# Peptides against a protein of PDB entry 4ASU: the designs that were tried, part 266

Target 1, 270 residues: chain A of PDB entry 4ASU
Amino acid sequence: ATLKDITRRLKSIKNIQKITKSMKMVAAAKYARAERELKPARVYGVGSLALYEKADIKTPEDKKKHLIIGVSSDRGLCGAIHSSVAKQMKSEAANLAAAGKEVKIIGVGDKIRSILHRTHSDQFLVTFKEVGRRPPTFGDASVIALELLNSGYEFDEGSIIFNRFRSVISYKTEEKPIFSLDTISSAESMSIYDDIDADVLRNYQEYSLANIIYYSLKESTTSEQSARMTAMDNASKNASEMIDKLTLTFNRTRQAVITKELIEIISGAA
Target 2, 83 residues: chain B of PDB entry 4ASU
Amino acid sequence: FTFASPTQVFFNSANVRQVDVPTQTGAFGILAAHVPTLQVLRPGLVVVHAEDGTTSKYFVSSGSVTVNADSSVQLLAEEAVTL

## One batch from the design tools (peptide; made by RFdiffusion4, then SolubleMPNN)

Design b2_p25_7_s3 (from b2_p25_7, 10 letters changed)
Fold by OpenDDE base, seed 3:
Structure b2_p25_7_s3 (fold): chain B 270 residues (1-270), chain C 83 residues (1-83), chain A 25 residues (1-25)
Amino acid sequence: as target 1 above (270 residues)
Amino acid sequence: as target 2 above (83 residues)
Amino acid sequence: EPHLPPRLPLPVPPEDEEPDTSILK
């Protein structure tokens, strides 16, 4: 490699390092906000799930329609965030199919669509795009919930799959159940609850769905920003190491060029 | 007793004497050992009576309330403010 | 042609100028 080639490569890597450092800072700022907003969202979302845990709602085995909601975003450069969700979605879909269930999929974020569309195109009901540019709001969750309820797909049970935030360096892909109005109303375990008006139960279920979706979006966003921050930090470190190696190569090559020129002068070879 | 909105937590697994909630079917008070029920909130006042006799008031826009068999209560409002 | 499922956008706030990440692809 000529000195010019090495210099060009050094310049390129230095520019990449500047970009990755900038992206790290942006991700760090978004992470700090996301973590702050996740605290109340987690209490709110876990509170909404309490009924399903305490009532131990079970879907009868004869019920066949299952919905999978995968939660991620449109944005890359965040490690295994999207692939982890997609992997669990595939596993769940395969298990349900093996059990004789009909499976439909909703994707939150274009990355889910990009990963699964080729293999699961016929199972997708809808995909939401423009996810991840701004922090998710309860309004966003309500839009998703409303679209699901208006989709015309009469599922019996569903699963929402998302990355739960554990720490700045750790997330875990998890699944939470969602149930249709019919499944909740017909559940034997619900008999202990006092006479609930059908309209009340419908409205309650709509809130529950929106609440769970909101919670999942907040967990996903926090996990994504932390993962992006880590990925950009790693990229910056890798760039630094490469710069050091190329700098050594440059110095060695420069010395070799000088030596060659001196030999040519001494030898009289013009 | 848990009372939260998407953006704020007011109570998290707290012990309270009574919670008055505005529901679509009417306002009702949740006491200790209340029968399990599900309700939807209408815009109105939530009043929390603590065991020490203190009373806190909140305005809520909408949401849900759950009373479970184990006496746990989840009050989840879309929007809530302290009064 | 496999009928592509509908793609619905969530409400987008005004674009924050994010740095061009095209070089990292």
Scores: peptide ipSAE 0.060, ipTM 0.888, DockQ to the pose 0.100; fails the geometry check
Fold by OpenDDE base, seed 5:
Structure b2_p25_7_s3 (fold): chain B 270 residues (1-270), chain C 83 residues (1-83), chain A 25 residues (1-25)
Amino acid sequence: as target 1 above (270 residues)
Amino acid sequence: as target 2 above (83 residues)
Amino acid sequence: EPHLPPRLPLPVPPEDEEPDTSILK
């Protein structure tokens, strides 16, 4: 490589390093906010899921319609955040199909769409875009919930797949159940809940769905920002190491050029 | 007893004496050993009676309340403010 | 060509001060 080539490459990597450092700082700020906002959101979401856990709601095996909601975002550069969700979605879809169930998919975030649209296009009901630029709100979750409920797809059981935040260095892709109104109303375990009006139960289920979606969005966002911060830190360090290596190469190459020129002068071969 | 909005937690697995909630069917009080029920909140006042005798009031917009067989209660409001 | 599902936007966020990451995409 010529000195000119090395210099050009050094300049390029230095510019990339500046960008990755900047992105790290932005991700760090977003992570700090997301983590703060996740605390109440987790209590809220886990509270909503408590019924399903305590009531042990089961879907009859003869019911065949299953919905998968994958929760991610539109933005890359966050490690395995999107691929982890997509992998679990694929696995779940395959398992359900093998069990003779009909599977439909909702993708939250363009990355889910981008990964799965070729292989699972016929299974997608809807995808949502403009996810990840701002923190998700309960309003966003309500929009998603409403769209699902208005889709006309009468699922029997569903699952929401998202990355649960564990720590600044770790997340886990998890699945939570989603139950249809019919499944909840017909569950034997619900018999202990007295005097539930059908309209009340419908509204309750709508809130439950929105609550769970909101929770999943908050977990996903926190996980994503943390992962992005880590990814950008690693990228910045890798860039630094590459700069050091290229600088050494530059210096060696420069010395070799000088030596060659000196030899040419001394030999009179110029 | 858990009482939260999407953005704020007021009670987290706390022991309380009584919670008065505004529901679409009317206001009702949740006491110890209340029968399991599911209700939807209407805009109104939530009153929490703590074991120490302290009473706290909140305004809620909408949401849900769950009373489980194990006497656990989840009050989940879309919006809630302390009064 | 595979059937593309409907693509719906969530509410558009306000402009953020994030740097242009187009070079990294």
Scores: peptide ipSAE 0.097, ipTM 0.895, DockQ to the pose 0.109; fails the geometry check
Fold by OpenDDE base, seed 4:
Structure b2_p25_7_s3 (fold): chain B 270 residues (1-270), chain C 83 residues (1-83), chain A 25 residues (1-25)
Amino acid sequence: as target 1 above (270 residues)
Amino acid sequence: as target 2 above (83 residues)
Amino acid sequence: EPHLPPRLPLPVPPEDEEPDTSILK
């Protein structure tokens, strides 16, 4: 490589390093906010899931329609955040199909669509874009919930798959159940609950769905920002190491050029 | 007893004496060992009676309330403010 | 032709001054 080539590469990597450092800082700020906002969201979301855990709601085996909601974002450069969700979605879809279930998919974030479109295009009901630039709101969750309810797909049960935040260095892809109104209404385990008006139960289910989606979005966002922060930090370090290596190469190459020129001068002067 | 909105937690697995909730079917009081039920909140006042005798009031917009067989209660409001 | 499912936008966030990451794509 010529000195010019090395210099160009150095400049390029230095610029990349600046970008990755900047992105790290942005991700760090977003992470801090996300983590703060996750605390109440987790209480809220876990509270919403409490019924399903306590009632041990089960879908009868004869029920065949299953919905998978994959939750991620539109934004890359966050390690395995999207691929982990997609992998679990694929696994779940395959398992359900093997069990004779009909599977439909909702993708939250374009990355899910991007990963699964080729292999699962026929299973997608809807995909949501413009996810990940701002913190998710309950309004966003409500939009998703409403779209699901209005999709006309009469699922019996479903799975929402998202990355649960564990720590700044750790997330876990998890699945939480979603149930249709009919499934909840028909569940034997619900018999202990007092006679609930059908309209009340419908409204309750709508809130439950929105709540769980909101929770999943908050978990996903926190996980994503943390992962991005880590990824950008690693990228910045890698860039630094590459800069150091290239700088050494530059210096060696420069010395070789100088030496060659000196020899030529000396040889020409002789 | 858990009482939260998407953005704020008021009670997290707390022991309370009684919670009065505004539901679409009417306001009711949740006491210890209340029968399991599911309700939807209407805009109104939530009153939490603590074991120490203190009473806290909240305005809620909409949401849900769950009373489980194990006496756990989840009050989940879309919006809630302390009064 | 596998009809592509609807692609719906969530509400547009206010433009956060995020650094242009186009170079990293």
Scores: peptide ipSAE 0.099, ipTM 0.893, DockQ to the pose 0.114; fails the geometry check
Fold by OpenDDE base, seed 1:
Structure b2_p25_7_s3 (fold): chain B 270 residues (1-270), chain C 83 residues (1-83), chain A 25 residues (1-25)
Amino acid sequence: as target 1 above (270 residues)
Amino acid sequence: as target 2 above (83 residues)
Amino acid sequence: EPHLPPRLPLPVPPEDEEPDTSILK
């Protein structure tokens, strides 16, 4: 490579490094906010799941309709955040199909749609876009829940798949159950709950659905921002290493050129 | 006893003497070892009676309350404010 | 042809202008 080529490449990589550093700072700020907002959301979300865990609601094997909600965002450059959710969705869908279940999918975020559309297009009920520009609100979760309820798809049970935040350097793709009103009402374990009116149970189920979706969105957002921060840090470090290597190459090439010129002067070939 | 909104936690796995909740079927008090129940909240006052005798009041918009067989209670409100 | 699933926007206005990441793609 000529000195000119090396210089051009150095300039390009330095510009990339500036961009990745800037993106790291933006992701760090969003992460800090997301983590703060996740604390109450986690307590709230875990609280909303408590009934289903404690009542040990089981879906009869004869029930065939299963819903998968995958939670992610529209935004890239965050490592394996989207692919991990999509991978688990694929695995779950395949397992359920093998068990003779009917599977439908809801995708939260365009990245889920982008990954799964070709292979699972017929299974999608709806996808949501404009996810990830702002922190998710309970209103956003309510919109998703309402759309599900209005879809007319009478699922028996389902799963919501999202990245649970562990630490700034760690997340885990997890699944939480969602249940239809019919499944909850027919569960033998629910018999211990005294005098539950059908309208009360319906209202509870709808509210619980929104709660679980909200929780998943908050976990997903925090995981995504932390992963993006890490990815941008890694990109910045990689750029730095490339700059160092190219700088060494530049210096060596420059020395070679100077040596050649000196030889030409000494030899009188100039 | 857990009492939270999407944005704020008021109680997290706390021991309380009694919680008065506004439900659509009427206001009732949840005592220790209350029978399992599930209710939805109406806009109104939540009163938490702590073991130390302190009483805290909250206004809630909507939500749910569950009392489980293990005596755990989850009070979840869409919006809640301390009074 | 596989049908395109419905695509619905969440009511989330854009907040932060993100830098152009086209060079990183």
Scores: peptide ipSAE 0.087, ipTM 0.894, DockQ to the pose 0.157; fails the geometry check

Design b2_p25_7_s4 (from b2_p25_7, 11 letters changed)
Fold by OpenDDE base, seed 4:
Structure b2_p25_7_s4 (fold): chain B 270 residues (1-270), chain C 83 residues (1-83), chain A 25 residues (1-25)
Amino acid sequence: as target 1 above (270 residues)
Amino acid sequence: as target 2 above (83 residues)
Amino acid sequence: PPHLPPNLPLPRPPEDEEPDTSILE
């Protein structure tokens, strides 16, 4: 490699390092906020899921329509965040299909669409974009929930797949159940609950859906920002190491050029 | 008893004496060992009666309330403020 | 051609200008 080539590469890597450092800082700030906002969101979301856990709501085997909601974002450079969700979505879809279920998919975030579009295009009901630049709000979740409810797809049960935040260095892709109004209303385990007005139950289900989506978004965001922070840190370190190596190479190459020139001068072979 | 909004937690698995909630079908009090039920909140006042005799009031916009067979209660408001 | 499912934007604009990541992609 010529000195010019090395210099160009050095400049490029230094620029990359600058960007990755900046992204790390941005991710760190977003992570801190996300983690703070996740605390109440988790209580809220887990609270919403309590019914399903306590009642042990199950979908009858004869019911065939299953919805998968994959939750991620539009933004890359966060390690395996998107691929983990997509992988689990694929696995779940395949398992359900093998069980004779009809599977439809909702993708939250452009990355889900990007990953699954080729293989699962016919299964997508809707995708959502413009996810990840702002912290998710309950309003966002409500929009997604409303779109699902208005899609006309009468699912019996569903799965929402998202990355649950564990720590700054750990997340886990998880699945939480979504149940249709009909499934909830027909569940034998719900018999212990007092007679609930159909309208009340419908409204309740709408809240439940919005709640779990909101929860999933908050978990996903926190996981993503943490993962991005780590990824950018690693990228910055790798860039630093590469800069050091290239700098050494540059210096050696420069010395070799100088030596060659000196020899040429001394020998008159110029 | 859990009472939360998307952005704030007021009670997390707390023991309370009574919670009065405004529902679409009417306000009702949740006592210990209340019959399992699902309700939707209407805009109104939530009153939490603590075991120590203190009473806290909250305004909620909408949401849901769940009373489970195990006496666990989840009050989930879209928006809630302390009064 | 299979109708592409709707790709709907969430309603809120981005808060912060993020660094250009085009070099990293």
Scores: peptide ipSAE 0.332, ipTM 0.922, DockQ to the pose 0.174; fails the geometry check
Fold by OpenDDE base, seed 1:
Structure b2_p25_7_s4 (fold): chain B 270 residues (1-270), chain C 83 residues (1-83), chain A 25 residues (1-25)
Amino acid sequence: as target 1 above (270 residues)
Amino acid sequence: as target 2 above (83 residues)
Amino acid sequence: PPHLPPNLPLPRPPEDEEPDTSILE
């Protein structure tokens, strides 16, 4: 490589490093906010899931309609955040299909759509875009829940798949159950709950759906920002190492050129 | 007893004496060992009676309340403010 | 023809400007 080639490459990598450092800082700020907002959201979301856990709601085997909601975002450069969710969605869909169930999918975030559209297009009910540039709100979750309800798809049981935040360096792709009104109403374990009006239960279920979606969005966002911060840090470090290597190469090449020129001068070949 | 909104936690697995909630079917008090029930909240006042005798009041917009067989209670409001 | 599900935007515009990431993609 000529000195010019090395210089051009150095300039390019330095620019990349500048961008990755800036993105790291932005991700760090968003992560800090997301983590703060996740604390109450987790209490709220876990509280919403408590009924389903405590009532041990089970879907009868004869029920065949299953909904998968995958939660991610539109934005890349965050490691395996999107691919992890998509992978679990694929696995779940395949397992359910093998069990003879009908599977429909909702994708939250353009990345989920992008990954799964070719292979699972016929299974998608709806996808959502413009996810990830703003912190998710309960209003966002309500929009998603409402769209599901308005889809007319009468699922028996569903799964919401998202990345649960563990720490700044760790997330885990997890699944939480969602149940239809009919499934909840027919569950034997619900008999212990006294004087439940059908309208009350419907309203409760709809609210619960929004709650769970909201919770999943908050977990996903926190995980994503943390992962992006880490990814950008790694990219910045890699760029730094490459800059160092290229700088050494540049110096060596420069010395070689100087030596050659000196030899030419001494030999009179100049 | 857990009482939270999407953005704020008021009680997290706390022990309380009584919680008065505004439901669509009417306001009722949740006491210790209350029978399992599910209700949806109407806009109104929540009153929490602590074990130490203190009372706190909240306004909620909407939400749900769940009383489970294990005596756990989840009060979830879309919006809630301390009064 | 392949089924094209609705792709709906969530209602809020972005809050902040982020660096151009086109060079990284």
Scores: peptide ipSAE 0.332, ipTM 0.911, DockQ to the pose 0.160; fails the geometry check
Fold by OpenDDE base, seed 3:
Structure b2_p25_7_s4 (fold): chain B 270 residues (1-270), chain C 83 residues (1-83), chain A 25 residues (1-25)
Amino acid sequence: as target 1 above (270 residues)
Amino acid sequence: as target 2 above (83 residues)
Amino acid sequence: PPHLPPNLPLPRPPEDEEPDTSILE
């Protein structure tokens, strides 16, 4: 490689390092906010799921319609965040199909759409884009919930798949159940709940869905920003190491060029 | 007793004497060992009576309340503010 | 023709100017 080639490569890597450092800082700021906002969101979301855990709501085996909601975002450069969700969605869809169930999918974020569109295009009800530039709000969750309810797809049971935040260095892809109004109203375990008006139950279920979606978005966002911060840190370190290596190569090459020029002068070989 | 909004937690697995909630069917008082029920909140006042006799008041916009068989309660408001 | 499901935006204007990531992609 000529001195010019090495210099060009150094300039390119230094530019990449500048970008990755900037992205790390942005991700760090977004992570700090996301983690703060996740604390109440987790209490809120887990509170909404408490009914399903305590009532032990079971879907009858003869019911065949299942919904999968995958939660991610539009933005890359965050490690395995999107692929982990997509992998679990694929696995769940395959398992349900093998059990003779009909499966429909909702994708939150363009990355989910991009990964699954070729193989699961016929199963998608709706996808959502422009996810991840801003922190998710309850309003965002309500829009998603409303779209699901207005889709006309009468599912019996569903699953929401998202990355749960554990720590700055760890997340876990998890699944939480979603039940239709009909499934909840017909569940034997719900008989212990006193004279619930049908309209009340419908409204309750709408809130429950929005609550769970909101919770999943907050977990996903926190996990994503943390993963991006880590990925950009690693990229910056890798760039630094490459700069050091290329600098050494540059110095060696420069010395070789000087030596060659001196030899040419001494030898009179012009 | 858990009481939270999407952005704020007021109570997390706390023991309380009584919670008064505004429901679409009217005022609903939740006592210890209340029968399991599901309700939807209307805009109004939530009053929490602690075991020590202290009373806290909140305004909520909408949401849900769940009373479980194990006497656990989840009050989830879309928006809530301390009064 | 493959049934294209609706792709709906969650409309919020971007708050933060993020650096151009085109070089990293």
Scores: peptide ipSAE 0.334, ipTM 0.920, DockQ to the pose 0.138; fails the geometry check
Fold by OpenDDE base, seed 2:
Order: C-alpha cells, then sequence, then structure tokens
Structure b2_p25_7_s4 (fold): chain B 270 residues (1-270), chain C 83 residues (1-83), chain A 25 residues (1-25)
C-alpha cells in the first residue's frame, strides 16, 4: 500500500469514527429518555396483559388464523435488534404453519419489512414505517391497532414479538399474546366475566391491543437505543484501533520510502 | 390495585379499600372481593380510597378497568391527571 | 401483480437532527 492509500484510508476511518461517536452520544440521550419512559409503560402494558394471564385464555385448536406482529424500527446500526425479532417471527410462523395455522404478519419498522418481505410477502397484511426517529407514543400504538382492526383480517389469536429491555447490555426477544374478541368471548375461563356487554368487550379489546402495542414499542425502543449505543461504542473503539494500526503502518512505510531513497542516493542507482 | 396511564403510574399493585370509576355504563365502586368484571372508562373522576383513609381524586379521559377473580384490579387510563 | 401490502407511515414528528449515517450503511 502506498502512503497515499494509507492516508486515504486513515481519513476515511477517522470520519467513520467521528460519526460513530456522534451516533453513540445521540443513542445515549435517546436511551436515557427511553428508559425513563419505559418504566410507566411497562406497568401499563403488563397491567393490560394481566387479564390474559389470569384468565388463562386458550384458543381452541380448531381455530386456524394467527396474527404475528413484529416490532422493531427503521434504523440500523443497532446490532441484532432487528434480526432477533425477525428470527423469532420466522420461527413462530414456521411452527404455526406446521401446525396447520394460517399466519398473517404485521411489521412495525422498515427493517422487519426489509428482512421478511422476500420470504413472507404473501403473509404481510401491513407494515409501518417512520419508526424510530422519535419516541413512540400511545397515539402511534393506536394507529397500528386501528389499522389492524380495520384490516378485516379476522384472526383468532396472535402474538406480538419485540425486544424486551433487560439492561444496558442486554435485551431479550419476547412474545406476548393477543386475542381476538371472539376468542375472548368464547373462552371458558372468561365465564366468570359473563354478562359483559359486547360493545364494552369490543372497546376493551381495542384498548388492550393498543396497550400491548404501545408497551412493545417502548420496550423495543429502549432495547434498540441501548444496543445502538453499544454498537457505536464498539465501532468507535474498533476504528480507533484501526487508526492506530494504520498510523504505525504509515510510519513504517514512510521510513521504508526514506530508506529506499537513501539507498538509491548512496548506490547511485537512479 | 394498579392504576396507570401510558406515561405515569399512580398505583402499582397497591392495596386499596375502594376505587370509584366512571364507566360507560355508569359509575361504580370497586370494593374488596368485587365480582370479576371488565369495563371501559368514560371521561370522569376516579376516586381511590386508601386503606389509611386517604382519598385521592383523578381525572381520566378513557381506558379500561379489569377486576379479576383474585381481587386484583387494573385501571388503565389513556390519560390521567391528579386533582 | 401481487398486491404489495401497504407500507404506512406513522405520524411524523419534527425531524430530529441526527448524524448522517449514509457512510456507515
Amino acid sequence: as target 1 above (270 residues)
Amino acid sequence: as target 2 above (83 residues)
Amino acid sequence: PPHLPPNLPLPRPPEDEEPDTSILE
């Protein structure tokens, strides 16, 4: 490699390092906010799921329509955040298909679409973009929920797949159930909730869906920002190491050039 | 008793004496050992009666309330403010 | 042609000024 080549590469890596450092700082700020906002969101979301857990709602085996909602974002450079969700979605879809279920998919975030579009295009009902530039709001969740409800797809049960935040260095891809109105209404375990007005139950389910989506978005966002922060830190460190190595190479190469020139002078070899 | 909005937690697995909630079908009080029910909230006042006799009032916009067989209650409001 | 599922934007907040990541992608 010529001195010029090394210099060009050094410049490029230094620029990358600058960008990764900046991104780290941005991710750190977003992470801090996300973590703060996740606390109430988790209570809210887990509270919404309490019924399903306590009632032990089961879907009859003869029911065949299953919805998978995958939650991530549009933005890359966050490690395995998107691939983990997509992997779980694929696994779940395959398992359900093997069980004779009809599977439809909703993707939240362009990355899910990007990963799964080729292989699962026929299963997608809708995807959502413009995810990840701002913190998710309940309004965002409501939009997603409304779109699902208005899609006309009459699922029996479903799953929402997202990355749950564990710590700054750890997330876990998880699945939470979603149930249709019909499934809940027909569940034996719901008998103790008899005499509930159908309109009330419908409205209740709309809230439940929005609630869990909101929760998933908050978990996903926190996980993503944390992962991005880590990824950018690692990238910055790697860039630093590469800069050091290239600098050494540059110095050695420069010395070699000088030595060669000296030899040429001494030898009279032009 | 859990009472939360998407952005704020008011009660988290707390023991309370009574919670008055505004529902679409009417306001009702949730007492200890209330029968299991699902309701949706209308805009109105939530009144929480703590075991120590303290009463707290909240305004909620919408949401849901769940009373489970185990007497756990989840009050989830889209928006809520302390009064 | 297979109907591509709709790709719907969530409501856009004001754009946060973020670093250009095009070089990293």
Scores: peptide ipSAE 0.323, ipTM 0.918, DockQ to the pose 0.117

